# Peptides against a protein of PDB entry 3V4L: the designs that were tried, part 90

Target 1, 386 residues: chain A of PDB entry 3V4L
Amino acid sequence: GQPLAKDKVALLIGNMSYWEHPKLKAPLVDVYELTNLLRQLDFKVVSLLDLTEYEMCNAVDEFLLLLDKGVYGLLYYAGHGYENFGNSFMVPVDAPNPYRSENCLCVQNILKLMQEKETGLNVFLLDMCRKRNDYDDTIPILDALKVTANIVFGYATCQGAEAFEIQHSGLANGIFMKFLKDRLLEDKKITVLLDEVAEDMGKCHLTKGRQALEIRSSLSEKRALTDPVQGAPCSAEALVRNLQWAKAHELPESMCLKFQCGVHIQLGFAAEFSNVMIIYTSIVHKPPEIIMCDAYVTDFPLDLDIDPKHANKGTPEETGSYLVSKDLPKHCLYTRLSSLQKLKEHLIFTVCLSYQYSGLEDTVEEKQEVNVGKPLIAKLDMHRGL

## One batch from the design tools (peptide; made by RFdiffusion4, then SolubleMPNN)

Design b2_p14_1_s4 (from b2_p14_1, 8 letters changed)
Fold by OpenDDE base, seed 2:
Structure b2_p14_1_s4 (fold): chain B 386 residues (1-386), chain A 14 residues (1-14)
Amino acid sequence: as target 1 above (386 residues)
Amino acid sequence: MEVKLVSTDPELSE
């Protein structure tokens, strides 16, 4: 019979906005497209952009809490990285220049911890460079991995080689995701699927002789990403896992705010990623005596580092939100919260209404405080260790 | 428009 997964869990990390290194573009689109595909495959997906070392460690720890016996675990990473002595290192956005192993996350350490969970399948998709870092002379003494015969690595490039992104005037994928996305939904053994992706990359005139997929696998069984999840959660642990994932993906409910002047505002929320949310405001009712009326959001928690110059935009794209703009209501003001992992408290902010009456020259303001609790990933309290 | 590939290697971007 077809193998069953006890559950399917994915952690996707895309690092782009490096402090001391060149900024990337592809991870934004790659994480978003892969998230949507893995959701169609019944994966519980946590998708995170622009994580510090500490935030990456916590994201991995929370991912490991979702793993158990017979669960399929998938880790995707897109960003800067290196490979020393067959160990893959993911580079956080706050990594110094030059970075070392002490500033980075070792994928083989994560694999060891996944093997302790007795997972049914371990898939690593590493969309990073695999060049040696000559500034890191440390040889990691890793404990020997268990022989579990359930490991698959898809490396976007060969050992000692670089990965590429497509420089376009618009949104573009990295090279690996460009080919992976076309096959990811196929009902094939994961190693066969990745081999077909490798063939597609090898046939493409753009990538031929520049980037080649490497597959490393111990997978002895015919396991696919399409393998069905075992039915109703039969254990208390499976219920807890489902609740924990659901909490990390719960948006605030849409609100109708009523001001004393009789203006009504719709306040709505949309998820772009597990740590990225769009707030949008619209005027849904205006008394005829009010000739001008604008509603904006302000007074965000300092932990979110919200620049007011990037808030309250007339389009989602002006906030840097290019991916979900089609699914948002039109004729709103939009604000993008890109660092929800940093939120320690409840998301409290002010909605300010500025308006003018017919025959009065003076602008009037009304304000309402809004508390939406902890949205999305902020419910996991990733900061509990500081 | 010529599709340009850009390396994600931080050492080649300097």
Scores: peptide ipSAE 0.213, ipTM 0.746, DockQ to the pose 0.485
Fold by OpenDDE base, seed 4:
Structure b2_p14_1_s4 (fold): chain B 386 residues (1-386), chain A 14 residues (1-14)
Amino acid sequence: as target 1 above (386 residues)
Amino acid sequence: MEVKLVSTDPELSE
């Protein structure tokens, strides 16, 4: 019979905004597009951008809590990385220069932990360089992996080689995701699908002789990403997993704020990623005696590192939100919260209405505090390990 | 549009 997944869970990490290393661009688009594709495949997807070492560890730990017997686990990473002695290291955004294994997450350690969960399938998609880091002479003593025969690695590049992104004036995928996205929905054994992606990459004149997909697998069964999820979650563990995922994706409801002057503001929320939310404000009612009014958001928690210069923009794109801008209402002020994983408390902020009456020169302000609880990934309390 | 491939290797992105 067709294999069934008990559930399907994916963690996607895209690191771009490195502190001590060159900034990347492709991971933004790659994580977003892969998220949408995996959702069409009935994956529970956690998508995270720009994680520190600590935040990456916590994201992996939370992902491992979602894994159980017969669950399909997919880990995607796009960012800087290296490979020493056949061990793949994902580089966090706060990694020092030079980085070492102690500053990075070892993929083979994650695989070991996934094997302890008795998963139905383990897929690793690693869109990173696989060069040796000559600044790290550490030979990791990894415990022997179990023989589970359910493992697939898709490496964006060959061992000792570089991965590339496409730089142009617009948004572009990395090379791997550019070809992967065209086939990801195909009902094929995952190793066959990746082999076809490797052929497509090899036929491309841009990538030929520069980047080639490497597939490492021990997959004994015909498992596909299209494999259906087994019906209603009957186990307590499946219910907990569904609740945990739902918590990580709960967006605040839109609010209608009423000010004393009679102005009504719509406050809305949109998820770009599991740790990235857009707040938008719009004037939905204005008394005729009010000639001008704007609704600003301010007084955010300090843990979110919100630069006021990037808040309250007339377009989503001016906030750095290029992907969800089509799904957002027009004629708002937009603010992008890109670090929801840092939020320890409830998201409390101020909506400030600035307005002018006809025939009065002075601007009047009214303020309303808004508490939206813990949005998206902030509900997982990724900081509880401190 | 000229498509530039850029390495994601921090040592070669200069």
Scores: peptide ipSAE 0.178, ipTM 0.735, DockQ to the pose 0.478
Fold by OpenDDE base, seed 3:
Structure b2_p14_1_s4 (fold): chain B 386 residues (1-386), chain A 14 residues (1-14)
Amino acid sequence: as target 1 above (386 residues)
Amino acid sequence: MEVKLVSTDPELSE
């Protein structure tokens, strides 16, 4: 019979905004496009941008809680990274310069923990450099991995080599995602799919002799990302997993705010990633005596590190939101919350209405506090140390 | 449009 997945869970991490290292661009598009493709494959996808070491650890821990016997686990990482002694290290955005293994997440440690969950398939897609870090002489004593015969690594590059992104005036994929996205939906054994991606990369004049995909697999069975999920969740654990994932993807409901002046504001929310939300405001009703009227969002929780200069933009693109702009209402003010994983409390903020009456020169302000609870990933309390 | 490949290696991006 066709193999069945008990469930399918993916964690996608894209690190770009490094503190002490060169900034990347491709992970934004790569994580977004891969998220949409994996959702079409019935994966439960958590997509996260710009994680610190601590936030990455917690994201992995939450991902591991979604894993169980026969579940397909996929970890994708795009960012800086290195490989020492056959161990792959993902570099968090807060990693020092130089970084060491103590500042980074070891993929083989994550694999060990996935094997303890008796997963049906373990897929790692690592879009990072695989050069040796000469500043880290630590030889990790890894415990022996279990012989599970269900492991697939897709490395964007060869051992000791670099991964590349395409830089142009706009948004572009990394090299790996550029080819992976064209084949990811194919009903093929995952190792066959990745081999075809490797061939496509090898035919590209840009990548030929610069970057080649490496596939490392112990996968003894025909498993595909297209493998159907087993029907209705029969176990309490499966129900809990589904509820936990659903919580991490719950947007606040759109609100209609009514001000004393008779102005009505629509407040709306859109997810770009599991930790990135767009807030938008629009004037839906204005009394005729009010000639000018703007609705600003302000007074965000300090944990979100929101610069007011980047809030309340006339376009989603001016906030740095290029991917979801087509799905947003037009003629709003837009604010991008890019660090929802830092939110310790409820998302409370102020909607400030600034308006002017006909024949009065003075601007009037009205304010309303809004509590939208914990949006998206903030429901998982990823800022809590275990 | 100049398509440039840029390494994601921090040592080569300086």
Scores: peptide ipSAE 0.207, ipTM 0.754, DockQ to the pose 0.500
Fold by OpenDDE base, seed 5:
Parts: structure tokens; sequence; C-alpha cells
Structure b2_p14_1_s4 (fold): chain B 386 residues (1-386), chain A 14 residues (1-14)
């Protein structure tokens, strides 16, 4: 029969906004496009941008909680990275310069933990450099991996080589994602699909002799990303997994706020990523005696590091939201919360209505506090040390 | 549009 997945779970990490290292651009588009493709493949996708070491560890731990016997696990990483002694290290955004193994996440350690979950398939897609870090002489003592015959690595580049992004006047993919996205939906064994991606990348005149896809696999079965999920959750663990994933993707409900002056504001929420939410406000009713009226969001939790200069913009693009802007309502004020993983408590903020009456020169303000609970990834409490 | 390849290696992006 066709192989079945018990479930399909993906963690996608895109690190771009490094503190002590050069900033990247491609991971934004790559994580977004891959998220949409994996959702079409019935994956439960957690998509995270710009994680610290601590936040990356917690994201991996939460991902491992979603894994179980016969579940397909996919880890995608785009960012800085290195390879020492055949071990791949993902570099967090807060990594020092130079970084070492103690500042980074070892992919082979994650693989060991995935093998302990008795997963049906383990896929690693690593869009990072594979150069040796000469500042790290540490040889990681890795425990021996189990012989599970269900492992696939897609490395964006060869051992000891660099990965590249395309910089042009707009948003662009990394080289790996540029070719991967065109084939990802094909009903093929994952190693055959990646081999076709390697052939397509090998035809690219830009990267010929600079970057080539390496496929490393022990996959003994015909497993595909298109393999159907086994129907209704057959176990209590599958129900718990589905509930845990649903919590990490729950948006606040849209609200209609009514002010004493008779103005009505629609407050809405959209997810760009699992840790990135857009708040938007619109005036849906205004009394005729009010000539001017604006609704601002303010007083965000300090843990979110919201710069007021980037809040309450007339377009999503002015907030840095270039990907989801087409799916947002028009004629709003927009605010992007890019670090929801940093939220320890409920998201409480103020909606401030500023307005003017006909024939009065003075502006009037009314304020309402809004509590929307823990949106998206903030429900997983990634700040509570496990 | 001019297309530039940029390494994701932090040592070469200077």
Amino acid sequence: as target 1 above (386 residues)
Amino acid sequence: MEVKLVSTDPELSE
C-alpha cells in the first residue's frame, strides 16, 4: 500500500537579524514560501524568524514534543552555520563573534532526539554554509545514532563550501529554496525529489562551481512529503499533538471597540509567521459631528521591544510586512509584532482614539485597554525554561 | 535587474 504518515510536523527557522554577524535577506522569503508549500502538503508548520540560542533550543524542544512514532518530522534552517567534523551547527542571532559550538545548535543532537521519538521520516533541509569554523576546535562527543533507515539530509551546499543568497532590487529566495520550491509538491520519494532539485541547481549558471546540493540519506523505504496523513487521530498522543499545534496557531478574534463618542473601531489580527503577528485597526463607524479620527495602538509589553516609530503605519510594507500585505484589509493602521516568542504574559495593549469635533480646535482622546491573551507561539511559553 | 550572489558565510560578507 501507499506509505502513511501518522502525522506530519515541520519546524522552519530563518535567522537574518544577527547581532554580531552580517544580516541575511533570503530566510524571510524562504521560510514564508516553504511554510505555504508544506501546509499544502498537510504539514503542521511552526515558522520562526530571528531566534536567540535560548529561543532556538525551546523551539526544537517544542518541535520534539510534536514528534511521535510514525510521525514525519521536517526541520528547515536558513541562516549562518558551519560544519566541524561532520557535525552541522545552526547559528542563533545572538551568537558572539567568533561563535563556537557552545553558542550553536548541533543538528546531529536534534537527529538523535528525533530517533528516540521513533519517527516515520526525518528530513533536514539545511540552507547554511558548511565551512569549517577554525575558531571552534571542540570535537563534540556525539552518542552513536540508531540505525533507523529513515533519515534524509538536503544540504544547500557541499561540505566545506558556502551557501549563497540572491541580492537584487526586491525580495529573492536563497539558491536552494529557488529550486526546491518548484518541485516540493511532486509525489516522489524525497531523495528522488532532492536529486531532481540538485540537477536543476547544477544547471544554474550563477552557482555552477560555487554551490551544489548534497543529499545524504539512509532512507530504505519509499517515503514522500506527499504521503497522506493517517485519518482521524487514533491515539490520545495524536489528539494532544493536534491541540498543541492548534494553540501555536490561534489568532485573537477580531474585535469591535465602541468608544463613548460613538466611534467604532475594528481591531484585527493576522499571522505572518508563528512568532510574527500584524495588528490592524480601522474606523468602521464615525458620528457626523466628528470631523477627524485616528485609532492608534500603544502601551505594548516591554518584552516585545516595539519601536513606536514602526507602529501604526498606513501600509503593511512600512512595518516590514512585504509578504502578507495582499491578504490584509486595506485602509487600516498596521503594527507588526515580530518577536511573539518573547511574550511572557498576556498581550495587553491600549487602543487610543484621537478625534476632533466640528467647530472645536482641540483634539479629544479616549483609550481602551485590550487583552488578547497569548497569540500564536506565545501560547507555548518559550520563555519558561523547560 | 542586477543579480548579485552573496555568501551566507559571515567571514566573506565584508
Scores: peptide ipSAE 0.209, ipTM 0.751, DockQ to the pose 0.507

Design b2_p14_2_s1 (from b2_p14_2, 8 letters changed)
Fold by OpenDDE base, seed 4:
Structure b2_p14_2_s1 (fold): chain B 386 residues (1-386), chain A 14 residues (1-14)
Amino acid sequence: as target 1 above (386 residues)
Amino acid sequence: KPPYEGVMGQILLE
């Protein structure tokens, strides 16, 4: 019969905004597009941008809590990375220069932990460089992997090679995702699908002789990303997993705020990623006596590092939100919260209404505090390990 | 610039 997945879970990490390293662009688009494709494949997807070492560790730990016997686990990483002695290291955004293994996450350690969960399939898609880091002479003593025959690695590049992004005038995929996205929905054994992606990359004049996909697999069964999820979650663990994932993807409900002046504001929320939310405000009712009226969001928790210069923009794009802008209402003020993983408390902020009456020169302000609880990934309390 | 080791980000110009 066709293999069944007990469930399907994916963790996607895109690191771009490095502190001590060159900034990247492709991971933004790649994580977003892959998220949408994996959702069409009935994956529970956690998508995270710009994680520190600690945040990456916690994201992996939370991902491992979602894994169980017969669950399909997929880890995608796009960012800086290296490979020493056949061990792949994902570089966090806070990694020092030079970085070492102690500053990075070892993919083979994650694989070991996934094997302990008795997963049905383990897929790693690693869109990173695989050069040796000559600043790290540490030979990691990794425990021997179990023989589970359910492992697939798709490396965006060959061992000892670089991975590249294409510079377009706009948003563009990395080279690997450019070809992967066209085939990802195909009902094929995952190793066959990746082999076809490798052929497509090999035909591209840009990548020919510069970057080639490497497939490393130990997959004894015909498993595909299209494999159906086994029916009703009958186990307590499956119910817990479904609830945990649902909590991590729950947006705040849209709110209608009423001010004393008679102005009504719609406050709305949109997810760009599991740790990235757009807040938008719109004036839905204004008394005719009020000639000018704007609704600003302010007084965010300090843990979110919100720069007021990037808040309350007239377009989503001015906040750095290019991907979800089509799904957002028009004629709002937009604020992008890009670090929801840092939120320790409830998201409390102020909506400030600034307005003028006809024939009065003075601007009047009214304020309302809004508590939206813990949005999206902030519900996982990724900080509870401190 | 010298190739930055571990950098995904040599931009291939079309």
Scores: peptide ipSAE 0.024, ipTM 0.667, DockQ to the pose 0.532
Fold by OpenDDE base, seed 5:
Structure b2_p14_2_s1 (fold): chain B 386 residues (1-386), chain A 14 residues (1-14)
Amino acid sequence: as target 1 above (386 residues)
Amino acid sequence: KPPYEGVMGQILLE
């Protein structure tokens, strides 16, 4: 019969905004496009940008809680990385310069934990450099991996080589994602699909002799990313997994705020990533005696580190939101919350209405506090040690 | 612009 997945779960991490290392650009587009493709493949996708070591550990732990017997697990990482002694290390945004294994996440440790879950398929897509880090002489003592025939690694580059992004005049994919995205929806065994991606990448004149896809697989079965999910949740664990995923993707409901002056504001929310939300405000009703009015959001929790200079913009693009701007309402003020994983409390903020009456020179202000609970990934309390 | 030669990643410029 056709193979069935018990469920399909993906964690996508894109690290770009490094503190002590060169900033990247491709992971933004790569994580976004891969998220949309994996959703079309019925994956439960958690997509996270710019994680610290602690936040990456917690994201992996939460991902491992979604894994169970016969579940398909996919981990994608785009960012800085290295490979020492056949161990792949993902570099968090807060990693020191130079970084060491103690500052990084070992992919083979994650693989060990995934093997303990008896997953139906484990896919690692590692869009990172595989150069040796000569500043790290640590030989990790890895426990013996279980002998399993359900593991696939797609390395964006060969051992000892670099992975590249292309600087165009706009947003562009990394080299690996550029070719992967065109084939990802194909109903093929995942190793055959990746082999075709490797052939397509091998035709790229820019990366020829610099970057080549490496496929490492123990996959003895015909498994595809297109394999259908087994129907209704057949276990209590499957129901818990579905609820856990749903919590991490719940947006606040849109609100209509009514001010004493008779102005009505629409407050709306959109997800860019699991840890990135856009808030937008619009004036939906204004009394004729009010000549001008603006609705600002302010007083955000300090844990979110919201710079007021980047809040309340006339376009999504001015907030740094280029990918979802087409799907947002027009003629709003926009604020991008890019670090929802840091939120320890409920998202409480103020909507401030500034307005002027006809024939009065002075501006009047009215304020309403809004509590939207814990949006998106903030429901997982990733700031609490597991 | 020349390709950015980073220690841990390179940016190719078309």
Scores: peptide ipSAE 0.025, ipTM 0.635, DockQ to the pose 0.243
Fold by OpenDDE base, seed 3:
Structure b2_p14_2_s1 (fold): chain B 386 residues (1-386), chain A 14 residues (1-14)
Amino acid sequence: as target 1 above (386 residues)
Amino acid sequence: KPPYEGVMGQILLE
């Protein structure tokens, strides 16, 4: 019969905004596009940008809680990385310069933990450099992996080589995602799909002799990302997993705020990633005696590191949100919350209405506090260890 | 070597 997945779960991490290392651009688009493709494949996708070491560990732990016997697990990482002694290390955004294995997540350790869950398929898509880190002399003594015959690695580059971005004037994919996205929906064995991606990359004049896809597989069965999920959740554990994932993707409901002056504001929310949310405000009703009014959001929790200079923009793009801008209402003020993983408490903020009456020179302000609970990934309490 | 030579984000100029 066709292979069935008990469920399909993906963790996608894109690290770009490094503290001590060069900033990247491609992971933004790559994680977003891959998220949308994997959702079309019935994956439960958690998509996270710009994680610290601690946040990456917690994201992996939460991902591992979604894994069980016969579940397909996919880990995608785009960011800085290295490979020492056949071990792949993902570099968090807070990694020091130079970084070491103690500051990084070992992919083979994650694989070990996935094998303990008796997963049906383990796919790693590693869009990172694979150069040796000469500042890390640590030889990891890894425990022997189980012989599960269900492992696939797609490395964006060869061992000891670099992965590259394409310089465009705008948003562009990394080299790996540029080719992967065109084939990801194909009903093919995952190793065959990746081999076709490797051939397509090999035809690219930009990457020829610079970057080539490496496939490492022990996959003994014909398994595809298109493999159907087994029907109704037949276990309590499957129900809990589905609820946990749904909880991590729950947006706040849109709110209609009414001010004393008679102005009505629509407050709306959109997810860009599991840890990135756009807040938008629009004036939906204005009394005729009010000539001008603007609705600003302010007083965010300090844990979110929101710079007020980047809040309340006239376009989503001015917030750094280029991907979801088409799905957002027009003529709003937009604020991008890019670090929802850092939220320890409820998202409480102030909506400040600034307005002017006809014939009065003075601006009036009214404020309303809004509590939207824990949005998206903040519901998982990824900080439970702090 | 400048610390940046070998990391993701060597921009291939078209």
Scores: peptide ipSAE 0.024, ipTM 0.653, DockQ to the pose 0.497
Fold by OpenDDE base, seed 2:
Structure b2_p14_2_s1 (fold): chain B 386 residues (1-386), chain A 14 residues (1-14)
Amino acid sequence: as target 1 above (386 residues)
Amino acid sequence: KPPYEGVMGQILLE
């Protein structure tokens, strides 16, 4: 019979906005497209952009809490990275220049912890460079891995080589995701699927002699990403896991705000990623005596580091949201919250209405405080280590 | 600038 997964869980990390290193572009699109594909495959997906070392450690810990016996675990990473002595290191956005192993997450350490959970399948998709870091002479003494015949690595590039982005005038994938996305939904053994992706990449004139996919696998069974999830969660642990994932993906409900002047504002929320939310406001009712009115959001928690110059934009794209703009209501003001993992408290902010009456030159302001609780990933309290 | 050796982000131009 076809193998069954007890559950399917994925952690996707895309690091782009490095402090001390060159900024990337592809991880934004790659994490978004891979999230949508894995959701079609019934994965519970946590998608995170621009994590610090501490935030990456916590994201991995929360991912490991979702893993158990017979669960399929998938880790995708897009960002800067290196490989020393066959150990893959993911570079956080706050990593110093030069970075060392002490500033980075070792993928083989994550694999060890996944093996302790007795997972049914462990898939690592590493869209990073694999060059040696000559500033890190440390040989990590890793604990011996258990002999499990359920591990698959898909490396975007060969050992000692670089991974590349394609420069287009707009949004573009990294080279690995460009080919992976076309095959990811196929009902094939994961190693066969990745081999076909490697062939497609090898036929491309852009990548030929520059980037080649490497597959490393111990997978002895015919396991696919299409393998069905075992039916209704019968265990208390499976119920807790499902509730934990659901909490991390719960959006605030849309609100209708009523001001004293009789203006009504619709306040809505959209998820771009597990740590990225768009707030949008629209005027849904205006009394005829009010000639002009604008509604803007302000007074965000300081932990979110919201620049007011990037808030309350006439388009989602002006906020840096290019991926979900087609699914958003038109004729709103838009604000992008890109660091929800930093939120320690409830998301409390102010909706301010500025308006003018017919025959009065002075603008009037009304304010309403809004508490939406902890949205999305902020419910997991990723900050518990302080 | 020399390509940032060892880092993802060499942009291939079509």
Scores: peptide ipSAE 0.028, ipTM 0.672, DockQ to the pose 0.460

